# Peptides against a protein of PDB entry 3WG5, part 73

Target 1, 218 residues: chain A of PDB entry 3WG5
Amino acid sequence: LAKNIVYVAQIKGQITSYTYDQFDRYITIAEQDNAEAIIIELDTPGGRADAMMNIVQRIQQSKIPVIIYVYPPGASAASAGTYIALGSHLIAMAPGTSIGACRPILGYSQNGSIIEAPPKITNYFIAYIKSLAQESGRNATIAEEFITKDLSLTPEEALKYGVIEVVARDINELLKKSNGMKTKIPVNGRYVTLNFTNVEVRYLAPSFKDKLISYITD
Target 2, 218 residues: chain A of PDB entry 3WG5 as posed
Amino acid sequence: LAKNIVYVAQIKGQITSYTYDQFDRYITIAEQDNAEAIIIELDTPGGRADAMMNIVQRIQQSKIPVIIYVYPPGASAASAGTYIALGSHLIAMAPGTSIGACRPILGYSQNGSIIEAPPAITNYFIAYIKSLAQESGRNATIAEEFITKDLSLTPEEALKYGVIEVVARDINELLKKSNGMKTKIPVNGRYVTLNFTNVEVRYLAPSFKDKLISYITD

## One batch from the design tools (peptide; aimed at target 1 S79 G107)

Design b2_p23_6_s4 (made by RFdiffusion4, then SolubleMPNN; from b2_p23_6, 15 letters changed)
Fold by OpenDDE base, seed 1:
Structure b2_p23_6_s4 (fold): chain B 218 residues (1-218), chain C 218 residues (1-218), chain A 23 residues (1-23)
Amino acid sequence: as target 1 above (218 residues)
Amino acid sequence: as target 1 above (218 residues)
Amino acid sequence: SRFIDRTVGLRFTTSEKTRKIRA
């Protein structure tokens, strides 16, 4: 029986236009091979809002389920990473990871202090993050508080509050726990039931370009 | 039976004079073919007030219904985009999109801070946005608050408050839900009942010029 | 008058020292 393929790829570091290229490349490969899903191992402190929004759109336009997995332990889906996760078909976190702290900023002053975003921008992203949560059937109140309170959650808290769907220690446990789950948003207009009963896991390596970009942004 | 045609086109990015040219071209094509309607998939963070006002006028002068559809998920009708939507014959939003944050600004300072518009300008746009809402039978109080509070709403909130008419995941669902709805403003002096029972959907591609403009403004 | 949400250049970061990658 032709084994269903699950792709796994890593995205680490700041969210930039180059990170978008990574998402696009990885998802495209998985789409071309009609994979059952792609798992993106995400570890990010955040990044650019424009790139983040483009990544969310790319995920939501995917022809296959995109699972965001905050991994390994010690990783975070911080700030922009939270938006990306909330825009995906399924969120998983490893123990010892974090999610949240989503308040937008204009940048950093010369002294390293945060330059606050004006209310107009903050309110825009409150609506945006709430919409992502509502669309995916996740906790919109907590999503708002990721901004208004700069809230950060553990995997256990995020699961408890209905922000994420799975806590898993590794890819095998993730596949086991997410098997039979419905995607939180549609794939090609339909909620997909994930089938990980007989799958081949295929790891996608970063391209040379991906490695270079990660090096530049770190 | 000659299928009624519905045109679909995309407008993405900042609202500029070039965006006006896109609206004009797309609507003109649909008018020439006596389309049942045109759907504009809109994704904008805002832009120039002058261009916005011209676009609103062009929409209101159209010979066919113009539906503004905030799409895809993750898109926004932010700032100038909200005015455009409020000036249209029907507003739809996809889940995961946003609308609002309409306070006018003069620009950004060197440090990225917002340069506020003087009260005279702000009051002008309060009156303008309220007029668009009132004309279209939409919530004028919320329209004002888009400016005075920099309010931003989810699709569900916007629907609930009577700012928009439809929440739909895709074009097919939009056509299904909007079938039989009356336009919120007149078309050639008459409120039109949309008929999407037997329609051909025709996608308009961006011109080379449109692609170039989008590239320059991004 | 401008209605610009500079989503361009907005940052979501938890790291104070994130290098000014102003791209």
Scores: peptide ipSAE 0.071, ipTM 0.351, DockQ to the pose 0.209
OpenDDE base, seeds 2, 3, 4, 5: peptide ipSAE 0.031, 0.066, 0.062, 0.061; ipTM 0.278, 0.336, 0.341, 0.339; seeds 2, 3, 4, 5 fail the geometry check

Design b2_p23_7 (made by RFdiffusion4)
Pose (drawn by RFdiffusion4):
Parts: sequence; C-alpha cells; structure tokens
Structure b2_p23_7 (pose): chain A 218 residues (1-218), chain B 218 residues (1-218), chain P 23 residues (1-23)
Amino acid sequence: as target 2 above (218 residues)
Amino acid sequence: as target 2 above (218 residues)
Amino acid sequence: AKTLAEIEASTVGNVIIAPLAAK
C-alpha cells in the first residue's frame, strides 16, 4: 500500500475497437492498483477515428497519468496514434521512431488507392488535433501540419518543436528523464508532478487474444 | 430450355474488409461458372464505409447479377448493408426483416453515447444513397429518409415504397417471383432479364478464414 | 493483389473514418 508503482503495457498495430479494450484493460489495472503512472509502449501505423477518439477520452478520464512512449526503435505513432499521443499526459519517443501523418481518409479502394475525405472533414480533424495540442500545451501549428502537410517528425524534431516531452532509449531512461515533470493534462482536475524515485516497474503481458487479434488484423 | 445455375452465399455480421473479401470470393466463383445469378443472404447491423463502397463497386463490376436477399427472418440490412442492397441488381426481403437506418455517425462512445457525424459526412452520404437509388430506379426520396430520419422499413413497406423488388420466404419463392424480372442495374452494360426456369441451386460454404473471423466475433 | 487489410497494415499514416456504425 506504500509503494510507488509504474505499469508498462504494449500496444501494437491498427487502432481498432479491440485496441480500445486493451487501453481500458491496462489503464483499469493501473488505476485499481494506485499506480503513479502507466507507460504505454505504442507502435501503430494507422487506425480508426472512432476507436482513437474513445481512447483519447479514456485517457482524459484516467485516474492516473498515461505516458505514451513510441517504442521500440522503428515504431511509429502515425495516423490515429498521433492523436492518442497528443491526447495524453506525457509523450516520449525512442530513438529512430516517428510521429505524425494524420490526414483523415475515408479509406482504401479496391486498388489500394487512397479514398480522400471531403475537404470539410479534413477541417474537422484539424480542429480536433489543434484542440488536443492546445489542451496539452503542445505545438498546435506543427500538429495541424501533421494533417495539412502529412508532416512526420523524428524524436529530436518533435522535442525541438514542442510536440513531445521526452526522448528516451528505454523505460529506465524514460523514468529518469520524466521524473519531476508535470503532466501536460490534468489527472482528476489537477496537474501532477511525476514521482519516479524508488519506483517498482511492473510489465503487463499482452494476452493470447491481444497477440492473435493483432496478428490477424496484420 | 437451358439449365440455369444460381449460387447462394451467406454474409453475416459487421461490414468490414473481410466482408469485401467474402463478396469478392463468392462473386468470382459464380462468374467463372457462367452463373445466371448469385443470391447473397445478407444479415448485417452496419459496418465500415470504405468496405461498403468497395462492395458496391465490386457488385457494379460483376459479370453476373447479384441479388441481395435480406434473410433469415429477423435479419436486417441496416446502415452499411442498405447501401449494398441499393447498389445491387435486385433486392429481396424475407418476412420479418429490416432495411434502412443509415444516419452516419463517427462511432459509439464508452457510455452508450454516440459521436456525431459532421454535416459534410451526412450530406456526402445523402448524395451517395440518392445516387444508388437513382441509378437503380429505386425510391430516392425514401432512401434519403433512411439517413435524415433514420427510417427503417418492413419488407412489405419496402416493396410498396419502391425500394426493393421481391418479398420471399425462401430461395424457392425468390426464384419463382424474380423469374422474368429485369435487373435494376446493368450487367456489363445491358439490363439482363432473369431466367429462373429450370434452375440448379448451389450453396457456397464459408471458408475456414470466414468461420474463424466470425467465431472470434461471436 | 493485396487485401484491404494487408494494405492498411502496410500503410503508415491516415486516420480512417468509419461513419456507418451498427444500428
């Protein structure tokens, strides 16, 4: 009861309705165990707007900070993952990862051709991504360009431009650097200082169902 | 005189990429065997827009008539399934089935809440559903109300209002009543008269991949 | 040819909008 606990979970692949269930399951475990924070190792090339908006909402309502960590090296928080990142308490990127490229699309034709959205819906997602950035004090100008210019950024660029808060190689380095940082959004109405000294790290294994479903969608 | 071959397939559940694959697989089989028609027993609560549009496109390119049959009793062709029906060569409904209810939403939230669709998406789908109805000679005024009023229809109401062509209890009654009917859209440029005199019915089983995906869904 | 799922899995970027939910 008198411990400092950080949960670490993994989320890989397309952001779907099942991805929401994962976020909710992991975050719920951390909440019920009074965790200082949960670190989500995120690698997503794309996903659906509705599941992305539900995840952002679940993070906004989280009783503990949610740290989105673009990891491992070569991972991306592209498309839906970018919004999830902008919608969270703190963003960390591992070396060689990517963030951005969030243009909303109606989807893919028989060819694999891109089915663009009506111009106005592009404006809707611009307003939504600007809102997430402003609510978290992040660079909304660059966030808008994730859509309008299909802009993508490396870790160092994302840090310089004020989109993320940490560049870290691993969980330990992430804890060291983010220790003492304020969350970019509130936890239950209050901006919180992260206390990662003398912390117990607990890893949440992805379930059989997680790995299988992910593999199939792949 | 001649022996006419009719294929029958079942397509159930949410409309997704795997559903497009089912439509493509079943239609390709019927095309290669020079079938008079393929009948799809459709039961769907809704699904994704891009897959629905890809299915409508696949049906437009079909070298043989595609008959959408809302079957069994209790089934519906709601949301995305309505567009598939309106985009097909002939629509049949079994007693106690439903068609319509197509108001687009960005999706569902955590607590029963619904994420509203911006007006541009709504107007986009109004134009698209009116277009499918106009191209097939079906009631465009009523088709719009599938969206603007979330209108849903019984089979008897759907026939009366000119949205569908046949009300049938089974495959036997469907072939009997639809024999001699012209298709509502062309097959390769010409509107085909359906010949169901002297008919061999062939049922297509769902593949291993079909069954697995749906068991996981159940 | 690649399936739609394979295309989505291989493509990086783009938020897919799915307005036709279950009724």

Design b2_p23_7_s1 (made by RFdiffusion4, then SolubleMPNN; from b2_p23_7, 10 letters changed)
Fold by OpenDDE base, seed 2:
Structure b2_p23_7_s1 (fold): chain B 218 residues (1-218), chain C 218 residues (1-218), chain A 23 residues (1-23)
Amino acid sequence: as target 1 above (218 residues)
Amino acid sequence: as target 1 above (218 residues)
Amino acid sequence: MKSLSQIRSSTVGYVILDPLAPK
């Protein structure tokens, strides 16, 4: 029986226009190979709202399931990462990771203080994050509280509250636990049941450009 | 008579946290040498608001005059660049450059469309840009119109309307024309009269890191 | 003063708006 392919790629660091390019490239590769899914190992402190919204849109336009996996232990899907996760077909978290802290800001001052976003922006992102949660059948109340309370959750809490679908230590456990799950959002207008019973895992390495940008932004 | 030093450095491209680091480095070098001034040759389409505000603050904290020079011909101090200029001790423009277009945006969609900023953000930046103009004795009405009308000006218009202080073709003409001018904002609490009668011009090259980031962001 | 890059690395959890994004 022809093995279904599952791609695994890593996205680490700030969400930028370049992060969008990484998502687009990775998803496109997986789409071209008619993969069963792509798993994006995500570790981000947040980033740009525009890039985030574009990434969410790219995920929603994916011809294959996109699984956001907050990985490795110690990683976070913070801020923009939470929105991306909530916009995805399935969310998984490794033990010792976190999700949340979604309050929009204009940026940081020289002293590290937050430049607060005007209330209208905060309200816009409240509406947006709630829409992502609602569309995916995830906890919209908690999604709002990721902003209004700057809430962060553990994997166990996020699972308990219906924010995420899987807690898994590694890719193998993720594949095992997510096997037979339906996507939380449609793929090409249909909810897809994930089939990981006979899969080949293919790792996508960051491009040379990806590595260079990461090296400079760290 | 010991020659006074004038530093010249280039900042080109998007305004980012890295651009702040460039400003900080360049100004620090010039401060350490007790330079008469530093001239920053600026060519920017705009960038991040937080980085821009931090750059403005860094300029205002400078122990020496910081001259923003929109250079070379064809360059712009667009968007964030206008704020930086308005926050500086002196603004010069080369013929064929532009300044303005300061409307805040949230970013760009995948199709390149502008994601508009909420009115409250626009109003925040109107207040901010007007404050920079007022503090520097520059045209606050035009500064507002850089946002409200997305206005862009030529050097001649900008000079005429009291937005900038100098139109100069090159560094030599800039030094000549700005000689004896008072800074538009204080240096260490005092308005300084620029003395370019006996100066040594020292060019600061971008660091290897500066070059690498520029290469990746272009 | 910490560089903005250092500040960013220390700050978790914010969606940064780029209200002055270049055209």
Scores: peptide ipSAE 0.042, ipTM 0.452, DockQ to the pose 0.772
OpenDDE base, seeds 1, 3, 4, 5: peptide ipSAE 0.036, 0.040, 0.027, 0.031; ipTM 0.280, 0.294, 0.276, 0.380; seeds 3, 4 fail the geometry check

Design b2_p23_7_s2 (made by RFdiffusion4, then SolubleMPNN; from b2_p23_7, 12 letters changed)
Fold by OpenDDE base, seed 3:
Structure b2_p23_7_s2 (fold): chain B 218 residues (1-218), chain C 218 residues (1-218), chain A 23 residues (1-23)
Amino acid sequence: as target 1 above (218 residues)
Amino acid sequence: as target 1 above (218 residues)
Amino acid sequence: MKTLDQIRASHKGYVELDPLQPK
């Protein structure tokens, strides 16, 4: 029997318009090959709200399941990364990672101090993050507290509170644990049961452009 | 008599953190040489609010006058560019340029539609743009209307309404017309009278890094 | 003086708003 394909790609760093392009490219490749799913290994300190919202929308429009995997140990889905995760078909975290801290800010002053967002912006993002949680059947109260309390959770806490679906040490464990799970949001209007019993894992590499941008911005 | 130096640098494209680095670098060079002023030829459709605010702050902290010159014909100081201009020591525009259109947005949806900013964001930026106008002795009512009416002005209108100080076709005309003008905001706590009677114009080129980033992002 | 990138790198866990996007 031809093995179902699962793609794995890494997205690391700040969420920007470039990060959107990476998501779009990776998901498109996986869609073209009719993959069972794509796993995005995500490690982000946060980033831009607009890019984040577009990434969420791109995930929601995916023809295949998009699994956000906070990986490796020491990685985070901080800020914008949390929103992206909450907008995805399944969230996994490796031990030693974190999720949360979603308070919106206008940016940083020259002295490095945070420029606070006005309350209505905060309220907008509270409503938005709660909607993502609710739509995905995840804990909307905790989602709100990611903003209001600047809450960060361990994988174990996030699982316990119903923010995420899987704690896994590596891709193999992730595939094992998520096998037979339903997607938390629809794929093409239907909730899909993941089938990882007979899969080939394919790793996507960053494009030349991706590597070049990373080299310049780092 | 040793000629006073006036630097000229170009900043084109979206306002980003990279644009801040360009402003910082250019102003720093001019400060180090104790220039009479630096002219920034600005052509921008807008960009990021945080970067814009940091650029404004960097200009305000400049040890030398920073002149924003909307140039060449066809250029604009749109959105974030207007804020930067209003935060500067002097604004000039070339004929056939524009300034304004400052309504804040959260970004663009995947379909290209604007994501509207909540009213409190809009109000925040109204207060901010008005403060810049007031501090610089420019028309705060028009500054507000750049947001509330999404107003865009020609150079002639902007001059007429007291938004800008100079309409000039080129650097030579700019220097001639602005000679003897006082800066609209302080330099090192003092309003400076510009002296462009015996100046050497020095053009700054983009750094290698600047060129590389532009090449990748364009 | 820290670059904006250095400032951003020093802070984790904030959603940065870009309310002044080009039209």
Scores: peptide ipSAE 0.277, ipTM 0.525, DockQ to the pose 0.779; fails the geometry check
OpenDDE base, seeds 1, 2, 4, 5: peptide ipSAE 0.158, 0.236, 0.125, 0.222; ipTM 0.377, 0.463, 0.539, 0.602; seeds 1, 2, 4, 5 fail the geometry check

Design b2_p23_7_s3 (made by RFdiffusion4, then SolubleMPNN; from b2_p23_7, 11 letters changed)
Fold by OpenDDE base, seed 2:
Structure b2_p23_7_s3 (fold): chain B 218 residues (1-218), chain C 218 residues (1-218), chain A 23 residues (1-23)
Amino acid sequence: as target 1 above (218 residues)
Amino acid sequence: as target 1 above (218 residues)
Amino acid sequence: MKSLNEIRASHRGYVELDPLAPK
């Protein structure tokens, strides 16, 4: 029986146009191999809104389930990472990770102070993050509070409040716990029940370009 | 007589946090050597607003005149580059370059369409670009139109309308034409008359990191 | 002065707008 393949790829660092290219490449590989799913190990402090929106759209257009896994312990899906997670088919978090803090900003001043976004931008992203939460059947009130209160949650809190679906220590526990779960958004117009029985886990290595970009952006 | 030093450095590509680091490094070197000025050869399609604002602030805090030179022919100071130029002590452009197109956007959709910025963002940047123009004694109406009309100008138009100070084919012509000009903004609280008589031109090479970033972002 | 990258690394949780992205 052809083993169902689950791909695992890591995306670490700031969300940029390069991060979009990574997501696109990883998902495309997994789609081409008709994988059961791809798990993206996400560790991000945030990044660019446009890249984030494009990544969300790429995930939503995926022919296979895309699982965002905030991993390893100590990682975060902060800011843009939260939007990406909320736009995905399933969210998992490792113990000791965090999610949230989604306030849009124009950036940072030289002194390290935040340049606040105009209220209209904040409202745009509130509407956007709420839409992602609502479409995925996740807690839209908490999603809004990720912006309005700059709220950050532990995995246990995020699970409790219905922001995420799984708390898992590693890929094996994630596969075990998510087996039989329905995707929180449709795959090709249908909600898919994940089947992680008898799967082969394949790790996608970052390209040389990906490594170089990560080295420079860190 | 100790030769007055003029530094020349190139900044090419997208305006990012790395571009800020380049500006900071270049200006710091020129400040340490008590240079008469630094000329930044700028070729940018735009970039990040936060990085741009920080670059403008770094230029305004410079202990020496910072001349933005849109160079070589075919280069542009588009979007963020226009703001940087308007925030500088002197703007020069080579023939065949352009300046303007400053309409803020949220980014690009996957299909390459522009995601329009909310009116409040646009208004913020209108106010900001007008302030830069006004503070530098440059055409604030045209600066506004760089946003409202997405206006781009040739060097000849930009000079005619009082957006820039010099049209020059190369560094030598720039030095010749800008000699005796007053800075359009103060240096250490004073408007400085540029003295490019008997100067030594020193080129600052990009660091290995700068080269690597440029290679990756292109 | 801290690099912008250092500043960003110190601040978690902001959606950075690139309102002046290349056209």
Scores: peptide ipSAE 0.121, ipTM 0.588, DockQ to the pose 0.784; fails the geometry check
OpenDDE base, seeds 1, 3, 4, 5: peptide ipSAE 0.104, 0.045, 0.102, 0.120; ipTM 0.607, 0.537, 0.567, 0.591; seeds 1, 3, 4, 5 fail the geometry check

Design b2_p23_7_s4 (made by RFdiffusion4, then SolubleMPNN; from b2_p23_7, 11 letters changed)
Fold by OpenDDE base, seed 5:
Structure b2_p23_7_s4 (fold): chain B 218 residues (1-218), chain C 218 residues (1-218), chain A 23 residues (1-23)
Amino acid sequence: as target 1 above (218 residues)
Amino acid sequence: as target 1 above (218 residues)
Amino acid sequence: SLTLSQIRASSIGRVILDPLAPK
């Protein structure tokens, strides 16, 4: 019986155009091998909105389920990470992680203060994040408050409020808890029931390029 | 009977990327020698949030229990130090120490006044610190108040309110009081019962690099 | 026209956690 393969890969740091290339590479590998799913361990403080939107598109175009897992403990799916999570087929968080704080900014001033985005930009991202939440059947009110109140949530709060689907300590607990769940968005036009019974977990290492860029951007 | 080894190392001063290297080195040594635990004597006024988060991650990824000990008397686990403590397997404090005051800032102005963090950042760290407290079974309400009220606690208050596990005057009292306690977070997926019966205490000296950097940053 | 490229979902990396900051 062909073992159902689940890929696991890590994405850490700021969301940039290089982060898109990481998502694309990892998802493509999992698609080519007809994996049951790919789990992306995400730890991000946020990043560029353009890169984020491209990543969301790439996830939504995936031929397989893409599970965003905010991991390890102490990690966050902050800002751009929240949008990416809300655009994915399933969201999990490890205890000790956070999600939210999605208000767009134009950057930081020379004194380290935030340069605020104009209302037009803020309203655009409110509509965008609400759409992601609605499409995935997640709490669109809380998604809006991630911007309007700069709200951040614990895993337990995020689960309670219907922002995420699973709180799990590790990959094994994630697989156990998500087994039999339906994807929150379609895969190739259909909602897929995850089958994590008798799976082989394969870890994807960052490419040399992925490693090099992370060293330059830190 | 192979003596159970407990390592003790000191981390003092501001939390920076160099402090991460200290944590990583000390924990790695203790992991390599299959120590029963490592005790980190912590005295910090705080520091960088990015370095703090990396340190929390490194602690949570440890193959052995990492005990944060706010020591000596007069020391503090202030700000970043509180986050690190809450991310650890066990927290102890010496009498005459403090914990808390966790409100994030953007830095100091030229006149020495605080540059306030925007609500986005404050809310992010509220969620983060609550997650650390919840994961470790510690008082998440008090953890939040470390930010929202800039709350600081004595060891006795911190113990009473369920923020920390042990008040101890020295390493011997710490070992005695923590013997038989379970780690507040898992080690390799399991809660470990500490066995400090017939232990050998080994002190790790700062590397030459660790010493040199502390002299430059003070 | 503010390009989406100029929009950051703020990086926490510049945040300082220092309790000695005067109230």
Scores: peptide ipSAE 0.041, ipTM 0.287, DockQ to the pose 0.083
OpenDDE base, seeds 1, 2, 3, 4: peptide ipSAE 0.034, 0.039, 0.035, 0.041; ipTM 0.311, 0.288, 0.271, 0.261; seeds 1, 2, 4 fail the geometry check

Design b2_p23_8 (made by RFdiffusion4)
Pose (drawn by RFdiffusion4):
Structure b2_p23_8 (pose): chain A 218 residues (1-218), chain B 218 residues (1-218), chain P 23 residues (1-23)
Amino acid sequence: as target 2 above (218 residues)
Amino acid sequence: as target 2 above (218 residues)
Amino acid sequence: SSYKYKASGVVIPVVGSANYKYS
């Protein structure tokens, strides 16, 4: 009961209804165990707007800070993952990862051709991504460009431009650098200082169902 | 005189990419065997827009008539399934089935809440559903109300209002009543008269991949 | 090495609220 606990979970692949269930399962475990924070290792090339919005909402309502960590090297928080990142308490990127490219689309034709959205819906997602950035004090100008310019950024660029808070190679380095940082959004109405000194790290293994479903969608 | 071959397939559940694959697989089989028609027993609560549009497109390119049959009793062709029906060559409904209820939403939230669709998406789908109805000679005024009023119809009401062509209990009654009917959209440029005199019915089983995906869904 | 990934974007699944009517 007198421990400092950080949960680490993994989320890979398309953001879907099942991805929401994962976020909710992992975050719920950390909440019930009074964790200092949960670190989500995120690698997503794309996903659905409805599941992305539900995840952002679940993060906003989280009783503990949610740190989105674009990891491992080569991972991306592209498309839906970018909103999830902008909607969270702290963003960290591992070297060689990517963030951005969030243009909303109606989807994919028989060809694999891109089915664009009506111009006004693009304006809707611009307003939504600007809102997430402003609510978290992040660079909304660059966030808008994730859509309008299909802008994508490396870790160092994302840090310079004020989109993320940490560049880290691993969990230990992430804990060291983010220790003492305020969360970019509140936890239960209060902005919180992260205490990662003398911390126990607990890894949450993805279930059989997680790995299988992810593989199938792949 | 001649022996006419009719294929029957079952398509159930949410409309997704796997559903497009089912439509493409079952239709290709019927085309290669020079079938008079393929009948799809459709039961769907809804699904994704891009897959629905890809299915409508696949049906438009079909070299043989595609008859959408809302079957069994208790089934529905709601939301995305309505567009598939309106985009097809002939629509049949079994007693006790439903069609309509197509008001678009961005999706469902955590607590039973619904994420509203911006007006542009709503107007976009109004134009699209009116267009499918106009192209097939079905009631565009009522089709709009599937969206603007979330209108849902019984089979008897759907026939009366000119949204569908046939009310049938089974495949036998469907072939009997639809024999001699012109298709509502062309097959390769010409409106085909359906010849169901001297008919061989062939049932297509769902593949391993079809069964697996649906068991996981159940 | 630096890495930038381009996504084709966020898919808007556009679903319906669905309603049902039966005899």

Design b2_p23_8_s1 (made by RFdiffusion4, then SolubleMPNN; from b2_p23_8, 15 letters changed)
Fold by OpenDDE base, seed 2:
Structure b2_p23_8_s1 (fold): chain B 218 residues (1-218), chain C 218 residues (1-218), chain A 23 residues (1-23)
Amino acid sequence: as target 1 above (218 residues)
Amino acid sequence: as target 1 above (218 residues)
Amino acid sequence: MERRFKSDGIEIEVIGAGSYKYD
């Protein structure tokens, strides 16, 4: 009996245009193989807002469910990572990870201090993050507070508050717990019930280019 | 039975003189074919005020209804995009999109800080945006607050406050929901009741020039 | 005077305040 395939890939580091390329490549591969889903193991401190928004769009345009998994322990979906997660079909977090801290900034001064975004920009992202939460049936109040209070949450808190859907220690537990869950946003216009019975897990490796870029940005 | 045609085109990126050319081309094509309407999928962070005002005029001069659809999810009709939307015959938003944040700025300083517009300019645009809202029977108070408070709204909020007319997940839902609605401003001096029964959806692709410009501005 | 209506997402970084590990 042909096993359903679930792809797993890792995205680590700052969210940039290169990160978009990684998401695009990984999702495209999984789409081409008609995978049941792709799980993206995400570990990011944040990054560029433009790249983040493009990534969210790419996820939302996916022909298959994209599961964001904040993994491994010690990882975060910080700032831009939170937006990406909130834009995805399912969010999982491993124990010892974090999500939140989404206040936009313009950058850093020469002394390393944060240059705050003007209220106009902050309000834009408040609306944006709330929209992502509302669309996905996640806690929009907490999503807003990720910005307004620079809130960061543990997996347990995030689950409790309805920000995420799964706390899982590893891929196997994630697959087990998420089996039978509906995607939080549509896939091709339909909410999909995840079927992770009799699946083959296939890991995608970063391309040579991905490795090179990660090496340059680390 | 001859199907009514609805055109769909995308406009993405900063509002510039090139964006005007895109609007003009798309609307002209739809006018020439006596389309029932054109839907412009809009995704913009804003842009130039002069180009924006020209686009609004072009929309208002259209011989057919121009529907602004903030799409896809993650898109925005930010700043100049809001003005354009408010100047259109119907506004729709997809879930996960935003509208608002309309305060004019002169530009950015070398340090990336916003250079604020003087009160005279701000007041001009307050009057302008209120006029667009009033003419279209949309919430002029909120339109003003898009400037005075840099307000940004979700689709649900925008609908609730009477800023927009439709929340729709896709073109099909948009057509379904907007069927039988009257345009918010006149078309050739008449308020038109949209008829999206038995329509053929025809997508317009960006011209080579449009693609090139988008590539340069991305 | 270029009158701009921009929410310039391009220049905006969404980075967690805590991610600066001062080494």
Scores: peptide ipSAE 0.032, ipTM 0.244, DockQ to the pose 0.103
OpenDDE base, seeds 1, 3, 4, 5: peptide ipSAE 0.026, 0.084, 0.084, 0.069; ipTM 0.214, 0.331, 0.328, 0.346; seeds 1, 3, 4, 5 fail the geometry check

